# Ledger of designs, part 70: peptides against a protein of PDB entry 2FGR

Target 1, 331 residues: chain A of PDB entry 2FGR
Amino acid sequence: SSVTLFGIVDTNVAYVNKDAAGDSRYGLGTSGASTSRLGLRGTEDLGGGLKAGFWLEGEIFGDDGNASGFNFKRRSTVSLSGNFGEVRLGRDLVPTSQKLTSYDLFSATGIGPFMGFRNWAAGQGADDNGIRANNLISYYTPNFGGFNAGFGYAFDEKQTIGTADSVGRYIGGYVAYDNGPLSASLGLAQQKTAVGGLATDRDEITLGASYNFGVAKLSGLLQQTKFKRDIGGDIKTNSYMLGASAPVGGVGEVKLQYALYDQKAIDSKAHQITLGYVHNLSKRTALYGNLAFLKNKDASTLGLQAKGVYAGGVQAGESQTGVQVGIRHAF

## One batch from the design tools (peptide; made by RFdiffusion4, then SolubleMPNN)

Design b2_p13_2_s2 (from b2_p13_2, 7 letters changed)
Fold by OpenDDE base, seed 4:
Structure b2_p13_2_s2 (fold): chain B 331 residues (1-331), chain A 13 residues (1-13)
Amino acid sequence: as target 1 above (331 residues)
Amino acid sequence: PFFIGADSGFLPA
C-alpha cells in the first residue's frame, strides 16, 4: 500500500482589457498553466493482479488561500483495477472530458484553453459544462494495441430543478486509438439538466486527434454541444480547435491555439487565439506567459477565463485581450 | 435575447 501527497501551486498576474462594463481587470490569478491542486492518492496491491486505489484532489486558490474553503471536488474516487481495466466510484472527470480535453494544448485552464466544454445555455446543473459529475461510476479499458475506451454513468439521485427531474444524470463514453505519436478519440455524452426550470438534455459529441512529430505537436478538436430543451428549441454550439506546440531550446515550450465557437442559438461566432510560452526552471518549477485574443461577433459575449481576476463575459460583439504571467510549482 | 451562460465547476487540468 502507498499514499502520495501531491499538488500544484500555479499563481499569476493577469490582465484583461474588458469586462462586462468595458473596463479592464487586473490582479493576481490562479491556474494559468495548470490547475492548482492538492491531492492524496494511493494504491494497494490485493494480489492476483487486482489493485485498490483512492484519489482525493481539490483545487487550490493561491490568491486568497482558499478563503471559500477546500474540498475534493476535482476528484474523490475509490477504484479497483486489474487486467480488466479500472472501475472508479466517486466524483471525477467524466470519461468524455477526461479523454477529449487531453487534446487541449493549454491543459483546459487559464485564458488559452478550448472552451467548448461549457455551459452554453445557462444550464442550472452544477456540472453543465460537461467536465465532471457527482455520483459517477466510470470504467476504463486497458489499452489493446492502441485501442481503448471509457464509459461513465452518474446517478441523478432524483435531483430536481423546477419541473426538471433527473438533473445531474450523466451517461457517456469514448473510444480512442492511442499509439505512439498518434492519438484519436470520439466521445459521446448526455447529461440531464434544467434551463429556466425546464428539463433539458445536454448532448455532446466530440472528435479529437493529435500527432506528435517530435519537433512539434499538432492537436485538434471538433465538438457539437446541444442543449435540447423541452420548450424553446435547441441551443447548439459547434466548436472547433486547432493547436500546435513545440519545444524551445530544451527548456521551453511554445503553444499556439485557435478556436472557433459557432453559437447557433444566437447566430454568433467567437474566435479565440492564444499564444503561450512555458519556461522550465526545473522539473517542478516553471515560468509561463499566455496572451489570448477573443473576438466576439454579433451577439456573442464570451470572455477569457482569467481565474481569480475576471472570468465573466463581455459586451456583445466586443473583443477581449488577456495576459497571464505566472509561476507553476509542482510537488 | 439569448445569453451564453458562464462555466461552472472546476476545470479538468
Scores: peptide ipSAE 0.012, ipTM 0.482, DockQ to the pose 0.124
Fold by OpenDDE base, seed 1:
Structure b2_p13_2_s2 (fold): chain B 331 residues (1-331), chain A 13 residues (1-13)
Amino acid sequence: as target 1 above (331 residues)
Amino acid sequence: PFFIGADSGFLPA
């Protein structure tokens, strides 16, 4: 049996040139290269190839010392694993996000990540970004010659919002091929939620692929999210991402990633391009810098996610520039 | 209203 205390403290100085009022924001932010976290995990060998596991993980906000408290909302699972794979019970990344966010070269955090996993429709469910779910049961297969899959179901527990029932129900999964330098995946998910107090289905389809050439890695995502409303029509977004990363001098990594968010309901696009650099001072400590440009067209109001400084939107059709420079330390 | 799509353990304010 084992019990491990682990975490990451990632804190940065961040700047964004425009907020919703057109003013600049700057200060100390968090989670620019990796999400800051504190966790406990462990395994117990039960014999015969069977293992029990637990994982408790919460987000850390180094800028304010978790002034709003601490919880295990990142992950709170108990599991059994063996030759059959792994079954998890508890709040976690849903299988689709767990697999498909792995193609994001910016680790789903900071000002550079793919932002497709988003609540595009003012959904009233707590997890309408499609990233995590409460009351989740997940199953992950072993890897069979490269082929693998994950499936999940989250109970709604009869949660209601307005006239909507079954809020918080999730069903989804992925199939993947992971072999050597190649990874490719298809994910499908549906969540029950509410928009304006009315029942809404959040449907998601995502394709991801990456290839590691040794000297560089290429990664891509294609995603469609659709909030299917009973009244008012569907809110659909097509999101695209292409990124490249390369090691630099054995101690660094440079990353470049582009994303396009085609917001069909408002007939508006947003373009995101981010340059990142990570400099490893050790296996556990790194310095990093991110430079991101976000161009909104027409009615688009997207903002870069400078957590701890400013993560809101901008005026319609406005562009935003963001910078993060920080320290990441893992323990 | 603006929503955060980041890998967060907390709901946006």
Scores: peptide ipSAE 0.019, ipTM 0.573, DockQ to the pose 0.036
Fold by OpenDDE base, seed 5:
Formats: sequence, structure tokens, C-alpha cells
Structure b2_p13_2_s2 (fold): chain B 331 residues (1-331), chain A 13 residues (1-13)
Amino acid sequence: as target 1 above (331 residues)
Amino acid sequence: PFFIGADSGFLPA
């Protein structure tokens, strides 16, 4: 049996030129390059190729010392694994997000990440961004010649909001091919939620792919999210991402990522482009900088996610510029 | 150990 303590502390100076009032915001933010976290994990060999595992992980907010408390909402699982793969019980990334966010060159954090995994419809469920779920059972296959898959089901436990009676139910999974420089995945998910107190299905389809050319990596995502409402019509967003990264001088990495969010319900688009640089001082410590531009068109009000400084929206049709410069330390 | 990148957790090979 082993127990490992691990974590990341990532804190930055961040700036955005516009908030919802049109004013600038700046200060110390968190999780600009990687999500700050504290975790415990371990395994026990049960013999015969069977292992038990646990994983407990929570987010760290270095700017305020977790003033709002600490929890294990990132992951709190117990697992059995073996030749059959892995079964997990507990709150976790849902299989779809776990796999498909891996194509985000900004690691689903900071001002540069793909923001498609979002609550586009003011869903009233706690996890309507499609990233994690409570009461989750997950199964992950081994890798068979590149092919692998993950499946998950989360119990709603009869959670009700308004007339919705299955809030929090998740069913989803992915199929993937991971072999050498190539990764490609297709994910499908449905989550039960509520919008305006009415039962709503959050349907998600995501295609991701990446290829590592050695000198550079290309990555892409295609996603559709659809909040199927009984009244008012569906809220559909088509999200697209294309990114490239390249090593620089053996100790650095430059990243460029573009995303388009076509918000069909408001007939409005948002364009996000982010340039990032990571400079590794060691295997564990890095300096980084991100520069992001978000252009909202028409009724779009999206904002960059400068966590700890400002992560809200902007005025309709306004553009936002964001900067993060920080330190990431992993242990 | 430390983890960098997207949250992946452990996946058996």
C-alpha cells in the first residue's frame, strides 16, 4: 500500500481590461497555467492483478488561502483496477470531460482554455458545465492497441428543482484512439438539469484530436452543447478550438489557441485567442505568461476566466483583453 | 509526484 501527497500551487498577477461595468480588474489570481490543487492518492495491491485505489483532490486558492474552505470536489473516488480496467466510485471528472479536456492546450485553466464545457443556459444543476458529477460510477477500459473508452453514470438521487425530478443524472462516455503521436476521441453525454425550474437535458457531443509532430503539437476540439428545454426552445452552442504548442529552447513551451463559440440561442459568436508561454525553471517550478483576447459579437457577453481576479462576463458585444503572469509550483 | 496538464487521473494501460 502507498499513499502519495501531491499538489500544485499556481498563483499569478492577472489583469483584464473590462468587467461587466467596463472597468479594469487586476490583482492576484490563481490557476493560470494549471489548476492549483492538493491531493492524496494511493493504491493497495490485492493480489491477482487486482488493486484498490483512492483519490482525494481539492482546489487550492493561493491568493486567499482557501478563505471559503477546502473540499475534495475535484475528485473523491475509491477504485478497483486490474486487467479489466478501472471502476471508480465517487465525485470525479465525468468520463467525457476527463478525456476531451485533455486536448485543451491550456489544461482547462486560466484565461486561455477552451470554454466549451460550460453552463450555457443558466442551468440550475451544480455541475451543468459538464465537467464533474456527484454520485458517479465510472469505468475505464485498458488501452487495447490504442483503443480505449470510458463510461459513466451519476445518480440524481431524486434531486428536484422546480418540476425537474432527475437533476444531476449523468450518462456519458467516450471512445478514443491513443497511439504514439496521435490521439482522437469522441464523447457523448447527457445530463439532467433544470432551467427556470423546468426539466432540461444537457446534451453534449465532443470530438477531439491531437497530433504531436515532435517540433510542435496540434490539437483541436469540436463540440456541441444543447440544453433541451420544454419551453423556449433549445439553447445550442457550437464550440470550436484549434491550438498549437511547441517547445522553445528545451526549457520553454509556447502555446497558441483559438476558439470560437457560436451561441445559437442568441445568434452571437465569441472569438478567443490566447498566446501562452511557460518557462520551466525546473521539473516542478515554472514561470508563465498568458495573453488572451476575447471578442464578443452582438449579444455575446463572455469573459475570460481570470480566476481570483475576475471571471464574469462583459457587456454585450464588448471585447476583453486579459493577461496573467505567474508561478506554478508542483509537488 | 506532481501532475501537469489536464486532469486525467490514473488510467490503466
Scores: peptide ipSAE 0.023, ipTM 0.510, DockQ to the pose 0.117; fails the geometry check
Fold by OpenDDE base, seed 3:
Structure b2_p13_2_s2 (fold): chain B 331 residues (1-331), chain A 13 residues (1-13)
Amino acid sequence: as target 1 above (331 residues)
Amino acid sequence: PFFIGADSGFLPA
């Protein structure tokens, strides 16, 4: 048996030029390049190719020292693995987000990530962004000549909100082809939730692909999220992403990513462009900078996620510029 | 509508 303590401390100085009142915000933020975390993990060899595992991981907020407390809401799993793949029990990334966020060149964190995995409808469920689930059972296949898959089911445990039942139920999975420089995946998921106290299904379909040319990597995402309400019509968002990254001088990486969020319920689009640079001082320490521009059109009010400084929306039709400069240290 | 980061361990109240 083994036990490993691990973590990341990522802290930055961040600025956004507009908040909901049209004023600038600046200060010390967290998780600009990677999510700050503290975790414990371990494995036990059970013989015959079978292993038991555990993983406990929580988010660290370096700017305030975890003033709101510490928990293991990032991951809290026990698992069995072997030639058959891996079965996990406990809160974790749902299979769809675990796989499809891998195509985000900004690692689903900071002001630059693809923001499609979102609560687009003021859903009242705890995980209506489609990222994680409580009470989750997950299964991941081995890689068979490039082909692999993951499946998950989360129990609702008869949770209710208003008149909505089965809140928190998740069913979803992906199929993928990962071979050498090529990766491609299709994910499907449904979560039961509530909007305005009424039963709502959050349906999600995502297609992702990337190709590593050595000198540069290209990555893309296509996603539709639909909150299907019994009353008031569906809230549908089509999200698109295209990104490129390239190594710089053997110690750095530059990233450029564009995303479009077509918010059908309000007939409004938002455009996001982010430029990022990571400079590795060592294998475990890096400096980074992010510059993001978010243009909202019409009724769109999206804001960049400068965690620890400002992550709210802006006025309808307003543009927002964000900057993060920080240090990431892994242990 | 809200977003707190896809890799976040934080969930809003």
Scores: peptide ipSAE 0.025, ipTM 0.557, DockQ to the pose 0.041; fails the geometry check

Design b2_p13_2_s3 (from b2_p13_2, 7 letters changed)
Fold by OpenDDE base, seed 2:
Structure b2_p13_2_s3 (fold): chain B 331 residues (1-331), chain A 13 residues (1-13)
Amino acid sequence: as target 1 above (331 residues)
Amino acid sequence: PFFIGASSGFEPV
């Protein structure tokens, strides 16, 4: 058996020009280029091509020293793997988010990411952003000729909120083609939740693709999230992303990403554009900078995710500018 | 109109 301690410490100085009151926020933030984490993982070879595994991973908040405590909410899995692929038991990224967030050039982190994986409806479930689930069983196929897939089911364990009796149940999966410079995926998920104490289905469909031209990479996402409410009609958001990245001088990477969030329930759009740069000081240490602009229209109140400084919304129709400059260290 | 509350409803991966 082997056990590996691993982690990332990512800490930044962050600024946003507007909060919910219209005031600027600035300070020391966390997780601007990659989510800060501490983990333990290991494998045991059982012979015959079968392996057992474990993975325990929690978030680190370097700005406050984990004042809210430490847990393994990022991942807490036991697994079996082999020629059949991998089966995982425990809290993890749901298969849809695990695959489809890989097309985000900002790694679903900081002020620049695709924010489509969101609780769009004030859902009362713990994971109504569609990113992770408790009580999850997951299966991932091998890659065969470029084709691969992942599937997951999470038990609700009779969790109730108001009149909703199946909160936290997830079913979902993806199919993908990953070969050479090309990646493409389709993901489908349904999660049961509550909105206003009433049963609600969070339906998600996501298409992602990327192509690496060597000199640059292009990446895109198309997503629909729909909170299907028994009363009050559906809360639907169509989210779009297009990004490009390119290596700079053998030690750097520049990223540009645009996203559009078409929030149908409020007839309102938000536009996000982010410029990022990563400077590799080594294989494990990088400096980075992000500059993001978020333009809300009409009733839209979206905010940039300057974690540890300000991650809330803004006033309706307001625009927000965010900056992060930080250090990422992996171990 | 349920105000889509200012929930930072996006959590980084």
Scores: peptide ipSAE 0.069, ipTM 0.627, DockQ to the pose 0.098
Fold by OpenDDE base, seed 3:
Structure b2_p13_2_s3 (fold): chain B 331 residues (1-331), chain A 13 residues (1-13)
Amino acid sequence: as target 1 above (331 residues)
Amino acid sequence: PFFIGASSGFEPV
């Protein structure tokens, strides 16, 4: 058996020009290029190509020293793997988010990410952003000539909110083709939740693709989320992303990403554009900078995710500019 | 989830 301690400490100075009151916020933030984390993982060879595994991972908040405590909410799995692929038991990324966030050039982190994996409806479930689930069983296939898939089911354990039953039940999966420079994936998921104490289905469909030209990478996402409420009609959002990245001088990477969030329930759009740069000082240490602009239209109130400084909304129809400059260290 | 203010509803991966 092997045990590996690993982690990332990512801390930044962040600024946003507007909060919900229209005031600027600035300070020391976390997780601007990669989510700060501490983890333990290991494997045991059981013979015959079968392996057991464990993974325990929690988020680190370097700005306050984990003042709210430490937990393994990022991942807490035991697994079996072999020629059949991998089965995981425990809290993890759901298969849909694990695969489809891989097309986000900002790695679903900081002020630049694709924000489509969101609680669009004030859902009352713990994971109504569609990113992780409790009580999860997941299966991942091997790669067969490029073709691969992942499936997951999370038990609701008879959790209730208001009159809603089955809260926290997840079913979902993806199919993908990953071969050389090309990646493409389709993901489907449904999660049971509540909105205003009433039963609600969070349905998600996501298409992702990327191509690496060597000199640059292009990446794209198309997503629809629907919170299907028993009363009050559907809360639907169509989200679109297009990004490009390129290596700079053998030690840097520049990234540019655009996203559009078409919020149908409020007939309002938000436009996000982000420029990012990462400078590798070593294999484990990098400097980074992000510059993001978020334009809300009409009733849209979306805010950039300057974690540790300000991650709330803005006034309806307001634009927000965000900056992060930080250090990422991996161990 | 540290909800400071209006529903960001997005958590980084």
Scores: peptide ipSAE 0.064, ipTM 0.627, DockQ to the pose 0.109
Fold by OpenDDE base, seed 1:
Structure b2_p13_2_s3 (fold): chain B 331 residues (1-331), chain A 13 residues (1-13)
Amino acid sequence: as target 1 above (331 residues)
Amino acid sequence: PFFIGASSGFEPV
């Protein structure tokens, strides 16, 4: 058996030029290159190719020392794995987000990430961003000549909000091809939630692909998120991402990523462009800088996610510029 | 028309 204590402490100085009032925000932020975390994980060999596993992981907030407390809401799983793949029980990334966020060159964190995995409709469920679920059972296949898949189901446990039942139920999965420089995936998910106390289905479809040319990597995402409401019509967003990364001087990485969020319910678009640089001081320690520009059109109010400084929206049709400069340390 | 202010319902992974 093995038990590993692991983590990341990522803390930055962050700036955004506009908040919801049009004022600048700046200070010490967290998780600009990787989400800060503390975890425990381990495996037990049960013989015959069967292994037991556990994983307990929580977020770290280095700016305030976890003033709101610590929990294992990032992951709290027990698992069995073997030639059949892996079965997990407990809160985790849902299979769709676990696979499809892997195409985000900004690792789904800081001011540069693909923001498509979002609560687009003021859904009242705890995980209406489509990233994680409580009460989750997940299965991941082995890799069969590049082909792999993952499936998940989360129990609602008869959770209700207003007149909505089955809140928090997830069903979803992906199919993928991962071979050498190529990765491609299709993900489908549905979550039961509430909007305005009324039953709502959060449907998601995501396509992802990447290719590593050695000198550079290209990555792309196509996503549709649809909150299907019984009253008031559907809240649909089409999200698009294209990114490139390249190694620099053997110790650095430069990243450029563009995203478009076409918010159909308000007939409004937002454009995000981010330039990032990571400088590896070691295998465990890096310096980084991110520069992001977010342009809202019409009724769009999206904000950059400068966690610990400002992660709110801006005025409709306003643009926001963000900067993060920080240290990432892994242990 | 309740403009549901788009709360940044994005939580980093």
Scores: peptide ipSAE 0.058, ipTM 0.594, DockQ to the pose 0.097
Fold by OpenDDE base, seed 4:
Structure b2_p13_2_s3 (fold): chain B 331 residues (1-331), chain A 13 residues (1-13)
Amino acid sequence: as target 1 above (331 residues)
Amino acid sequence: PFFIGASSGFEPV
C-alpha cells in the first residue's frame, strides 16, 4: 500500500474594478492558477490486477488559513480499479465536469475559466453548478484505442427543498476520444434540484475538443444548460469557449481564452476574454498573472471569480476588469 | 423579472 500527501498552495493579489455597488475590490485571493488543496491518496494492490484506492482532498484558503474549517469536499472517494476501469464511491467531480472542464485552459479556477458549469437559475441545490456531487458512484472505463467513457449516479437520499423531491440526484456521463494530440468529448447530465422551492431538472449537454499542435494548443467548449422548472419555463444558457495556449521560452505558458454566455431567460449575453501567463520558477513553483475582461450586455450581471477578494456579480450591463498576480506552489 | 441572483454559482474544479 502507498499513502501520498499532496497539495497546492495558490495565493494571489487580485483586483476587480467593479462589484455589485460599482466599487473596486482588491486584496489577497486564492486559487488563481490552480485550486489550492490539501490531499491524501493511496493505493493497495489486491492481486490479480485489482487495486483499492482512496482519495481525500480539501480546498485550502491561504488568505485566511481556512478560517471556516477544512473538509474533503473536493474529493472523498474509495475506489476499485483494474482491467475493467475504475469504480469510485464518494463525493467527487461528476464524470461530465471531470472530463469537460479539462478543456478549460484556465483549469476551471481564477478569473479566466470557462464559467458555463454554473448555477444559472438560482438553484437551491448545493452542487447546482454541475461540478461535483455527494453520494456519487462513478465508473470510468479504460482507454480503448483512444475511446473512453465515464458514468455517474448520485443518490438524492430523499433530500427535499420546498416541494421539490429527489434534490441532489445526478445522472450523467461522457464519451470521449483521447489519442495523442487530439481530445474530444461529449457529456450529458441531469441533476434534480429546486428553484423557488419547486422541482427543477438541471439538464446539461457539453461538447469539448482540443488539439495540441506542439507550438500551441487549441481548445473549445460548446455547452447548453437548462433548468427545467415545473412552473415558469426553462432557464437556458448556451455557453461557448475558444482558447489557445502556447509555451514561451521553455519556462512559460501564455493563454488566451474567450467565452460567450448567452443567457436566454434574460435575453442577455456576457463576453469574457482572459489573457494569462504562467512563469515556471521550478517544476513545482510558478508565478502567474491573469487579466480578464467581462462584458455584460442588457440584463447580464456576471462577475469574474476573484476567489478571496470578490466573486459576486456586477450591475446589469456593466463590464468588469479583473487582475490576479500570484504564486502557485505544488507539493 | 426573475433576477438570476449574482451569486457565484461557479465553484472552481
Scores: peptide ipSAE 0.070, ipTM 0.608, DockQ to the pose 0.098

